# Peptides against a protein of PDB entry 6DSZ: the designs that were tried, part 239

Target 1, 361 residues: chain A of PDB entry 6DSZ
Amino acid sequence: NYVVTAQKPTAVNGCVTGHFTSAEDLNLLIAKNTRLEIYVVTAEGLRPVKEVGMYGKIAVMELFRPKGESKDLLFILTAKYNACILEYKQSGESIDIITRAHGNVQDRIGRPSETGIIGIIDPECRMIGLRLYDGLFKVIPLDRDNKELKAFNIRLEELHVIDVKFLYGCQAPTICFVYQDPQGRHVKTYEVSLREKEFNKGPWKQENVEAEASMVIAVPEPFGGAIIIGQESITYHNGDKYLAIAPPIIKQSTIVCHNRVDPNGSRYLLGDMEGRLFMLLLEKEEQMDGTVTLKDLRVELLGETSIAECLTYLDNGVVFVGSRLGDSQLVKLNVDSNEQGSYVVAMETFTNLGPIVDMCV

## One batch from the design tools (peptide; made by RFdiffusion4, then SolubleMPNN)

Design b2_p23_2_s4 (from b2_p23_2, 9 letters changed)
Fold by OpenDDE base, seed 1:
Structure b2_p23_2_s4 (fold): chain B 361 residues (1-361), chain A 23 residues (1-23)
Amino acid sequence: as target 1 above (361 residues)
Amino acid sequence: SAKEEEEKKFLEELVEALKKEAE
């Protein structure tokens, strides 16, 4: 009897940073197929807290903090459409991960989207949005008293959604998405009515964006709006202001992931298919009335890492590079470049042993 | 195009299915 010691998954397919274990702790959460790893970020490095087996491959992993919660909750959606909201509880030395709510959000109707599962949370924690199927947007209302995650579908006229986010600073939950039609790629916004279970017209749209526009970044206040990332261009729009840049350096390889560095949305990390790490900078202009507007966008090459599936800024210039194709890394961002012109130094490398084929035992 | 007709048909089928789920 060869006890094949089932090697633990090493390929990272998601990562998130927040305050999950406590209000004070900074956590790194790593998704490795069906495995969730929870770390505390310390000055000495990553301290492992708990590993959790999930009932399927993790497709969505997002932290969120409802009004009156002291710490973040974790939303998980699996590739088999099992949804749950998890809470960390510690009682002395006893650590428990409790399920606050769960549900299956699979539909019998619709075509699974080619770009995969997208899950997003409203910044005000009013709802979760799911793009699972073409022509549908699924909404899970967030209610504290509901142990069962109830969802409903809204028809989405745009069949080919590329990426979608909730916007910040909106009176109603508002989505911004890139979609493709026969005329090209476009950006649109919709308000989501929980009451009427329908879309209302959003605050703005941008027709005929770059043909390879692939990502939406929702920008927090004071800027608001969204960043649209393409192959050749990066654009900002908030309804009132439009700004576009086309830095030649991003044309060399497709940007595939991003992460916000600053809570105010002044800086973002960008990773491309060659493992290049960039900083996107939003330069502010303060108006005489005290309003903050976007003055300019800049992109700076920081250095090279493993090819990122996901990026997350931790603290003190430390970044976790979650890789599916290569070794995951902890890297340090420096203010000064090395002799090779790189601002990136690898601190720790986590060997990727390749895709573990889920032997369903 | 044939693709546009297929997408239109898919949308029609989706709308009918959603109506039946709401009843």
Scores: peptide ipSAE 0.239, ipTM 0.850, DockQ to the pose 0.009
Fold by OpenDDE base, seed 5:
Parts: C-alpha cells; structure tokens; sequence
Structure b2_p23_2_s4 (fold): chain B 361 residues (1-361), chain A 23 residues (1-23)
C-alpha cells in the first residue's frame, strides 16, 4: 500500500492578518482548501505555528475581537455551511485550537447566490452577517456565552447582491452593499435590528453606480462610509460626501481583491487579474473644527506580483500575496522605485502545485 | 421580461417559504 502522501494543498483561497496566537503576536493565517496554516510574522519572516484541518473547504475566514477578549478569535465558514469560532490556546508547549462555538447555517430554502458565499463581521462584533442565498441575509448574533451559533434570516428585497460589508461608526450594525437590478447596479445601506430581526432604512444610498461595480470597502473612522470599486471607477460615499475617480490604469484589468494597509483607512492595496498591485490613497483634509474629511482619492501602480486571490498587509511594507492561480509571495513595498518603476520586491515565493481538485472519491 | 417574471416568482416563493418557517 503506497500511502501516496496526499499532496498538501498549495493554492491559497484566503488569507487574514491579526493577533490570533496572542495579543502581541502578529499572525498570518492562510486558507488552502480544507487546511488552515497559522504563522507568526517575525523580522526574519514567517514562522509556522500550527496547521489545522477543517471539515470542509474554507469559504470565509475572518478575525475579530469581541469586547473583553485579549486576542482575536477566528470565524470560519465552510462551503458546506459549517460555521465555527476558533480560539488559539497555548499551555506551555501544548498548542490547541479550541472551538468556542459552532453550528450549521445551511438553509433548506433559497437559491445559492451566483457570486458565492459572503461572510462579514460587524466592526463592533455585534453580529456576523452571511449572504449565502439570494434574497436572504443571515445574521449570527455574537454572544459571549453562546456555544451554539444560532442564526436567523432577514429578507433582502435585492436578489442580486454583488458584495456587502458592515460599515464603521454606526450606532446600529449597518450593511452597505452593491446590488444589481434591471436598471443597473446600485449601492444601498440597511441597519440591522437584532431585536426586531429586520432591516431598517440605512443612512444613505447611491443609485446607478458603475455597471461593473464589484467590491465594497468599509472605511473606518474618521472618514467612515464606503469605497465602491468598479472596472473603470472608484467611488467614495459616506452619506454627506461623494467622490469619484476614473484612473485609466485600472481599466486595463479587473480589480479582484483589496486589503486595508492603515488602521485609519488612509491606504488600501488593490490587486487585479493581471497581478498588478496598486495603492489606493485617501487624502485627508483637516477642517478648522478638527473634523477630518476626505479631500481626494488617488491610485498608484506599485508593481507586479502573482495574481492575487487575496492580499494582506503584514507590517513594515511586507505584503502576503495569496495566489490560487500562481505562486504565493511575500513581497516588500519600497519607498523608491527600481529602474523599471516598480516599488515591489519579491522576498519569498511559495510554489503552487495547482488546485487539488477534491475528487470526492 | 421573462427574467423579471422568473425573479418575481422566485421572490414570491421565497416569501411564502419564510412565512412557513416562522409559523
């Protein structure tokens, strides 16, 4: 019996950065199909800590820190709708990944959405939101004592949600989403009432956005609001201020992933289908009253990488480029460009042996 | 359009299913 050591999956389908192992450690978490890899980010590079097998393909992977937790917890949703909240525990040399809560969030009703599974967490950790099915928004309330992830559905009138995020700085949990109807693509907001289990009217909407608007970025305070990324344009809206740019350089290839660089939302990495890496910059204007407003949006081409499925900024200009189609990379962003005008230098490359097609035998 | 009618029908079926789950 040749135990064909099943080749470990190498294609990356998700990555997140946070403080999972401790409050002090910076971690990179990488999803490779059913496998979770946990690293500590060090000055010397990535130190592997643990690998965890999941009971299915990871579809959502998000770090969050509930009030009173010293470190981040990990939310995972699988493609088979198994949800869990994981905690890292270390006791001397013993390392355990503890399931704090779990549940299955599959519905018997509804049509699976064509744009796949979307999972989001409220920035204040009040709830998890899931867009799994057309016409439904699933809410998992986050309660400290809840070992069983109980969910409820709220009806979405908008059947074709393209992307959704929770907004920052909202008194009630508020979602912002791009949706498509027969008239085009639009942006809308809803407040989520946990008490009434319904949507209330959100603070703003924007009808008739770009036809290819595909991503929502929630912007933290002090700016607040959201960035909407299209094929040709990038727009910002916060209810009071609207800005749009149409940099010709983004028109060449579709932006497919993003990651926030600065905690205050001043910079974002953008990756496109050609492996181009961009920086989106939010220029601030300080008013006489001390309020900060968005002055302008700017996009800069940084360089080329592997085609990113996911991006995550680590620290000190180091970025992990998670690739499904190519080799994943650690890259460094430099202040000065090289002779070719690139600000990107590859530090490490992780060979992708191709997607392990889960042949369910 | 035929697509709009199909989506309307789907939405009606979804609403009816949600009502039955709430009962």
Amino acid sequence: as target 1 above (361 residues)
Amino acid sequence: SAKEEEEKKFLEELVEALKKEAE
Scores: peptide ipSAE 0.244, ipTM 0.855, DockQ to the pose 0.009
Fold by OpenDDE base, seed 4:
Structure b2_p23_2_s4 (fold): chain B 361 residues (1-361), chain A 23 residues (1-23)
Amino acid sequence: as target 1 above (361 residues)
Amino acid sequence: SAKEEEEKKFLEELVEALKKEAE
């Protein structure tokens, strides 16, 4: 019996930053196929804390903090539709990852979406939303005492959802999504009624967005609303304010990932298919009444990295570049450019040994 | 179009399925 010591996955397919180990610790969580790696971000770099084997390829990995929790919980959905909520517990030197809740969210009926699994969490932690199948939006209500993740489906009339997020600052959980129909791509919002298990009309819609609009970014308060990333344009909408930019530099390669830098949504990292790293900046205008509105959007090229599958801003201008196709990196963002005009300096590189072919035995 | 008819049929099947899950 050759125990082929399966080489550990090195390709990163997800990363998230938050406070998972404690309220004070800044963590980096990295998904590498079936493996979850947990780090503490320190001044000296990444300190490994725990590695966890999952019962499947991680498809969704999101940190969230329900009301009354002192630290973040981790939602994981596998490619086999196994969902769990994980908690980090430390008792002295003993470290345990506890499953708070679990469930299988696979439907017997439905066409798996071609764009894959999308999992999102309401910013107020009222629910998890899942786009698994065309024409369905699955809702997992978040309840503290629920050990079994119960889900229900809501019919989504829009069959071809490209991306979806929960919006911030909504009285009811509200999704914003890009969808495609025969007329093009559009943005729509829906309120999610947990009681009625249906969608209500959302606060706004935007018909006929860019044909290649591919990503939704929910913007925190005070701005609110969403950013829509396309191939040629970046647009903002919050129901009252619309703004669009078409910086020529983004047209060269498709933006494939993003990460919020500032808690208030003033800056976002963007990564493209060429490994270019951008900063998207939201310029604020403070009104006389104390309201903050979006004045302008701008994009700045920071430099080049490995092709990001995921990005996460850590602290002090340090960014983790999770790469599936190349080596993952820790990079430093500098205020001043180098001689080549780059604001990015590689700090550490994590060798990607390529895809682990699951040998189907 | 054939695609629109397939999508319509898919939606009808989906609606029926959702009704059965709600019963």
Scores: peptide ipSAE 0.236, ipTM 0.851, DockQ to the pose 0.009
Fold by OpenDDE base, seed 2:
Structure b2_p23_2_s4 (fold): chain B 361 residues (1-361), chain A 23 residues (1-23)
Amino acid sequence: as target 1 above (361 residues)
Amino acid sequence: SAKEEEEKKFLEELVEALKKEAE
């Protein structure tokens, strides 16, 4: 009996940071197919806390903090549409992962979207949004007392959604999305009415964005709005301000992931398909009325890493580079470049032994 | 176009399905 020690998955398909284990601990959570790895970020590096087997391949993994919670909760959606909300609970040395809520969110009718599963959480924790199928937006209300994930569908007129996020600073939960129609790619916003279970007209739209616009970044206050990342351009829009840049350096390879560095949305890490790491900078302008507006956008090449599937800024210029195709890395961002002009130094490398092909036997 | 007709049909089926889920 060869106990084939099932080789633990090493390919990273998602990562998030937050305060999951406690209010004080900074955590890194790593999705490796069906496995969730939980780390505490320390000055010495990543301290492993727990590994959790999930009931399927992790497709969505997001931390959120409902009003009245002392620490973050974890939303997970699997590729088989199993949803759960998880809580970390420690009692002395005993560590448990409590399921606060669970459900299957699969619809009987729907065309699975070509761009895969998208899961997003409202920054004010009013709802979870899921784009699972073309023409549908699934909403899971985040109610304090609901042990059951109740979901409902809202019709999307836009069948080909590329990416979607909830915006910050909106009175009602508001989504911003890139979609494609026969005329090209566009950005639209909708307010989500929980009461009426419908979309209302959002605050703004931008028709005819870049043809290869692929990602939406919701920008927190004071800027608000969204960044739209394309192949050739990066654009900002908040309803009042529009700004676009087309730095030639990003045209060389497609940006595939991003992560916010600063809580105020002043900086973002960007990773491309060649493993180049960029910093996107939002330059502020303070108006005479005390309002902060976007003055400019800038992109800086930091260096090269493994090809990122996901990026997570941790602390003190340390970044986790989650890689599916290569070795994941812990890297340090330096203020000064090395002799090669790189601001990136690898601190630790996590060997990727390849994707565990879940042979569904 | 044939694609537009297929998308229209898909949307009609989706609307009918959503009505049945709301009942």
Scores: peptide ipSAE 0.245, ipTM 0.857, DockQ to the pose 0.009

Design b2_p23_3_s1 (from b2_p23_3, 8 letters changed)
Fold by OpenDDE base, seed 3:
Structure b2_p23_3_s1 (fold): chain B 361 residues (1-361), chain A 23 residues (1-23)
Amino acid sequence: as target 1 above (361 residues)
Amino acid sequence: SEFEKLWNEKVDLDELVKKLREK
């Protein structure tokens, strides 16, 4: 019996933080190709709880908390278009990952999008949105009683979507997306009608954004709106307010990932292709009527890490840097810079042995 | 360990942000 100890994948292609094991536990979830690793953040460090094999490469991994759930559920979509909603259950020492719902969301007809699979969840947990194919937006309604994930498509006139998110604070589920046409890149919004299974006109649009605009960040209330990240600029828009910055420091390398630090969207981490870690700051202005508006955007260099495929802020200045090209890291943010001007200290490094090339024999 | 020291060290991100803003 040759126990071929199949080498576990080490390259990280996704990470999320939330409350998956319980309402009280803080978890780090790491996607390594077909493997999901679940950790609990403890006073002593990261404690491994469970590892789960998936039936395909994890393409989307998002935590969400429907109304009336005490803890987060996990949405996973694989590169083979298998979707599932997972729940953590513990009964004494027995740990089970329960599939609440599953489905295959592959279409028979469609051109797979060049920018790959995008999966997003409405902040109010009304639906999941999927950009899988050009000219289609797939919607999975979130219903508690539905063990089978049913999806429908809405036609997008915009064929070349670069990135898409659901906005916060919208009466109806509203998407914001960057798309490309022959005239350049643009930002548009649509309301998603579950009843009519169609798009309605969204609250705002921004034509002719930066040519290399690549990411959308949905900003929570009280700000609302979205941040659009390009190669040279970072812009904010919420329908009423527009603000743009062009910090020279971001021109040196493309920002490729982001993570929200604060629940209110005041701070974000940004990672670039050179392994630089930035903090994006939303400066607040309180109006006399008690409304909070965005005063300014600021980008600050924190330091250098491994090249991040994904970032997730844990707690207490600890950041997990998930790397596909290099070693993943736990890093600490410090209030004071070191002698080199860095606010980042590596705490732990996780050796990346490279992608397991599935040799299809 | 150095890990335990860094892990348990309390960091105030608001102070970090304040220092970043003062640059």
Scores: peptide ipSAE 0.717, ipTM 0.974, DockQ to the pose 0.793
Fold by OpenDDE base, seed 4:
Formats: sequence, C-alpha cells, structure tokens
Structure b2_p23_3_s1 (fold): chain B 361 residues (1-361), chain A 23 residues (1-23)
Amino acid sequence: as target 1 above (361 residues)
Amino acid sequence: SEFEKLWNEKVDLDELVKKLREK
C-alpha cells in the first residue's frame, strides 16, 4: 500500500477576509483546490488555526453575516455543486467547523457556463445567487432554521452572463450583471422576487458597455451602484450617475481580480494578468444636503506582485495575493514609493509547487 | 525579522491615497 502522501495543494483559487473564528478575530481564509486553510491575523503574523478538507474543488467561498449572528458564516460551493454553510465553533481548545446547512444544487438539465461557476450573496443576507448554467439563475433562500439548502431556478433571458453581483442598498435583492449578446456586452439589473420566484425589472441598465467588460463590483452605500471593469475602461453606474474612465495603463493587461479595501467602497485593489497591483479610488463629493455622490474614479499603479487569482486586504496595508499560476504572497503597501516607484513590498512568499494532478480515483 | 518589521509598521492608507492623488 503505497500511501502516496498526496502533496497538499499550493495553488490558491480563492481567498477571503472576515471574522469567521470570532467577532473580534480577523481571519484569512484560503482555498487551495479541495483544502480550506483558516488563519488568524495576529500581532505576530498569520497564525494557522485549522485546515479543512472539502469533498471537491472549492469553486465559491464567501463570508457572510446574517442578521443576529455575532460572526461570519462561510458559504462554500464545490465544482461538483455541493453547497454548504460552515460555522466556526471553539470550546476551549477544541475547534470544530460545523455544517449549519448543506445541499447539492446541481441541475439535471442545463449547459454549464463557459465562464465557470459564479456564487454571490445578497449583502442583506436574504439569499445566495448562483450562476451555474446558461440561462438560469439559481437562488438559495437564506433561512436560519433550514439545515437543507433548497434552491430554485429563475430563467435568465440573457444566456451569456459574464459576471454578476448583488447590489447594496436595495429594498429587494437586486442583481447587476454583465452579459453578452450578438450586439455586444451590456449591463442589466433585476430584482429577485423570492415570493414569486421571478425577476422583476431592476432600477437601471446600461446597454453597449465595453466589448471586454468582464467584472462587476457592487459598491456599498453611500455610493451604491456598481463598477464595471473592462479591458480599456472602468465605469460606474448607480441609476442616477454614470462615470467612465479609460486609463491607458489598464490596456496593457486584463484586470482579473478585485478586492474592496474600505467598508464604504471608497478604495479597491485590482490585479491584472501581469501581476500589476492597482488601487481604484472613488472620489467623493459631499453635497449641501449631506448626500455623498461619486465625483470621479481614479486608478493608480501600486506595484507588481505574483499574478493574482484573488486578492484580499487584511489590515494595516497588508494584502494577501492568492496566486494560482505563481507563488502566493503577503505584501505590504507603503505610503512612500521605493526607488522603482513601487508602493508594494513582498513580506512573505508561499511557494506554488504546481497543480496537483487530480488522480481520478 | 524583516517580516515582523513590515507586519508591525503602521501604514496610513489615507496618506498613501493623498500621495497618489498628488501625482
């Protein structure tokens, strides 16, 4: 019996920051294929707390805090469509990851989307949305007492969804998505009716966005709305205000990931396919009535990192760069640039030993 | 260690943003 000690996966395919272990702890959660790693951000650095094996490749990993929860829960969806909601419990030295809810959300009928699995959570924790198949949007209502994740599908007329997010500050759960049709790429919004299990008309749409518009960022209040990232442009829309920038620097390489730095959505990190790290800045305008509006968008090059699959801001200018293609990194943002004009310093590098060959057992 | 130095170094992102805006 050759116990092939299967080398632990090193390629990162997801990362998230939040308060999973406690309300007070800041955590970094890292998805490495079937493995979930949980760290606590401490004064000394990242402390490993627990590793969890999942029953499949992690495709979605999102923290969320339902109303009345003291700490975040973790939603995981695997590439085999196994969904679970996990909770961290500690009793003295005993650490348990408990499954609060689970379910298989696979459909018998549907074409798996070419852009892969998208999983999103409503900011008010009313539902989870899943784009698994073309022409379908799956909804998992979030109910505290339900140990079984039940889902239903809503038909999307838009067959080729590129990216989708839930918007903030909406009375009803509202999605914003980029889709492609024969005329190009467009942005649309839909309200999601849990009661009627249908889409209602959303607050706004933007037809004929950039042809390579690839990502939607939902912006928190007070700004609200969404940012649309393209190859050549970054646009903002909230129904009332539209802004677009076309910084030449982003044309050099496709932006592939993003992460919100501030809870109010004033700053984002962007990573491109060359490993460049940018900061996206939302410039505020305060009106006489106290209303905060978006004045402008700005993109600034911070420096270079490993090619990010995912980014997450921790705290105090520390960023985790999760890489699938290269080594993952902890990097520090500096106020002053170095001699090369970089605001980024690598703190730690995590060697990526390459893909684990999934031996189909 | 260099790691500990960087980890514990206080960074004001608002100051960083200010400097970025001055470019």
Scores: peptide ipSAE 0.713, ipTM 0.973, DockQ to the pose 0.806
Fold by OpenDDE base, seed 2:
Structure b2_p23_3_s1 (fold): chain B 361 residues (1-361), chain A 23 residues (1-23)
Amino acid sequence: as target 1 above (361 residues)
Amino acid sequence: SEFEKLWNEKVDLDELVKKLREK
């Protein structure tokens, strides 16, 4: 019996940055199929801290900090609908990943969405939202004392949700989503009532967005609102302000991932299917009353990387490019372009050995 | 190492953005 030591997965399917190991540590967390890798960002580079085997392919991985927590917690949802909230604990040299809460959120009835699993966390940590099935939005209330993740469904009239996020700065948890109907793609918002377990009318909607609108970015305060990314256009809406750009450069390849650079949402990284790395810039205008409004959107090409499945800005111009199709990279953003006009330099490349083909021998 | 140099090199993203705007 040759125990073919199953080669550890190398393809990255998710990455996040936050303060998971401590309040002070900056961490990079990488999902590689069933494996979670935890790194600390140090002065010397990425230090591996722990690897965790998950009971299934990681489909959602999000860091969040409930009120009164000193460090981030990790929400994981697997492709088999196993949900958990993980906490890092270290006692001397002993490192434990503690499951604070867990549950299976699979429904017996429902059509799994063709666009896959979407998991989102309310910025105020009131709930987790899951789009698992067409016509359903699953809510997991975040309760500190509950070791069992309880979920309920709210019916969505919109059967074909493309992407969904929670908005910032909302009194009630508010989702913003792109959906498709026979007339095209649209953006809508709903308030989520935990008490009544229903949707209320959200603050705004935008009918007839770009036909290929595929991503929602929730923008933090002071801007608020959302960015909608399509094939040809990038739009901003917050209920009061609407702005759209159609930079020709984004039409060349579909933007597939994004990551916020600044806490205030003034800058984002965008990755496309050709491995191009962009910066999306939110230009501010300060009003006479001291309010900050969006003046303009700008997209700038930084350079080329591996095709990103996920992007995460670490610090000091360092970006982790998580790739499923190619090698993952640590890249450095430079102020000055090289001879090729690139602002991106590869620092480290992590060889992707491809998908683990379960060779049934 | 080249890695250490790049890792420790201070980058001002505001300056990067400024240069990008000047193109």
Scores: peptide ipSAE 0.713, ipTM 0.973, DockQ to the pose 0.839
Fold by OpenDDE base, seed 1:
Order: structure tokens, then sequence, then C-alpha cells
Structure b2_p23_3_s1 (fold): chain B 361 residues (1-361), chain A 23 residues (1-23)
């Protein structure tokens, strides 16, 4: 009986940064298949706090802070459609991860979407949105007192959603999504009515975006709107302003992940399939009336890392590069480039031992 | 350690962005 000590998964399939353990603590949360690792960012480095086993592969992992919460809560959705909202509680040395709410959000009828599970949270914490199945948008209302996550579906006319986000600064929860139809890829917005359980017309749409438009980034106020990332172009739209760039450097490899650096959405990290790390810059223009508008978009190559499945900016120029295909890394952004023109230095590398094939022996 | 040095090194991202813009 070889007790194959079940090797812990090393491939990273998600990461987030926030204040999960306390209001003051900065945390790195890493999803490794069925495991959640929780770290505290300390003056000395990453301190492991807790490892949590989940009842399935983590498909969605998002931090959010409902009104009146002092710290972030964690939403997890598994590949088996088990949803939960987790809270960290510490009482002295006792650390508990408490399930505040849970539910299974699987539908009996529906074709699982080819692009996989998408889970998003309204920035105002009014709802969670899930794209699980083609032609359906699942809504989980966020009610403080509900221990059971109840969901309902809204029918989407757009069957092939590529990516979806909630927008910032909207009176009603508003989604922005890229979808594909026979005519190409398009961007559309919908308001989500919790009361009527339907979509209302959103503030804007953009037909005929780039054919390979793959990602939506919701931009916080004061800019608002969304960034659409394609293979060749990056576009911004907020209903009033449209701006597009086509930096040649992004054509070399597909951008596959992004992370917001600044709370105001002025800077983003982008990772491509070659392990190149970019910074996307939103240049502001202050109008005479005090309004802030987007002046320009710029993409700058920072350097190379492992191929990122996910990126998260920690603090002080430190970035966690979560890799599924390679070794995950902590990297440092430097103000000065090295001799190779790189602004990135690897600080720590976490060996990826590859997919733990559940060898059912 | 090299890690500690890098971890503790203060980085001004605004300065980085400024340098990137000057290219």
Amino acid sequence: as target 1 above (361 residues)
Amino acid sequence: SEFEKLWNEKVDLDELVKKLREK
C-alpha cells in the first residue's frame, strides 16, 4: 500500500488580493485546484495563515466588501456549482473560515458555456452574476441575512458571451459583456433588475469590436466604463467617450489575464501567453469643470515572467504571478530597467510540479 | 537575503510610469 501522500496541487488557477483576515491586513489568496491558500503580506514577506480545502475545483474566487462589513468576504464558486460566501474569523489563536452563505447554483437544463464559468460581483455588492450556461445569466442577490444563496436566471439573447463584468458607478447593477454572433463580436450593456428579474437596456453598446475581443475590464470612477482587450487592440468606452489603441507589441501574443493596480483604475497589469508582463496606463485629463476624462491609453512592456493564469498586485511594486503552466512567482517591479530593458525581477519562484493527475490507483 | 532586499525596497510606481512615458 503505497500511501501516495497526495501531493498538494501547485498549479495556480486563481489569485486575489484584499483584506480578508482583517481590515488592516493585506492578503494574498491563491486557488490551487481544490485548495485555497491564505497569506498575509507582512514586512518580512508572505506569511501563510490558513489553507482551506474546498469541495471541488475553485472556478471563481472574488473578494467583496458589502456595506457595513469591516473586511472583505470571499465568494467561491466551484466547478461543481457549489457557491459559498466565506468569512475569516480569528479569536486569539483560533482561526476559523466561516461559511456565511452557501448554495448549489447548478441548473438542471442548460448547456455549459464553452468559455467556462464566469463569476462577477457588483461593485456595490447588490448581486453576484454568473455566466454558467449559454443564454442564461444567473443572479444571486446579496442579502445579509440569507444563509442560503438563492439564484435566479435571466435569459440572455446573446448566446455566446465571451466575458462579462459589472460596471462601476451605475444606479442599477449594470453588466458589460463581449459576445459573439454570426456578424462578429460586440459589446453590450444591460441593467439588471432584481425586482423584475429581467434585463433593461444598458447605457451603451458597441457593435463590431475586434474579432478576438476576449476580456472586459470594468473601470472604476472617475473614468467609469470598460476596457475591452483584444488580440490587436485595446478599447475604452464609457457611453460618452470611446478610445482605441492598437499597440503592435500586443499582437505578438494574446493577453490572457489582467489585474488592476490602482483603486482608481489608472493602471493595470496585463499578462500574455508568452509570459510578458505589461502595464496598461489610463492617462487622465482634468476638465475645467473638475470632471476627469480619459485622455489616452498606453501599453508598456515591463518584462517577462512565468505564463500567468492570474496576476495580482500586492503592494510596493510586488506582483504575484499565478501560473498554471509554469512556476508561480513573486516579482518586483523596478523603476529602472536592467541591462535587458526589463523592469521585472523575480523575487521568489514556486515550483509547479504539474497537474496532479488524480491517479486513481 | 536578496528576497528581503527586494521586498523592502521602496518602489514608486509613479516614477516608473514617468520613465515608461519618456521612452
Scores: peptide ipSAE 0.718, ipTM 0.974, DockQ to the pose 0.802

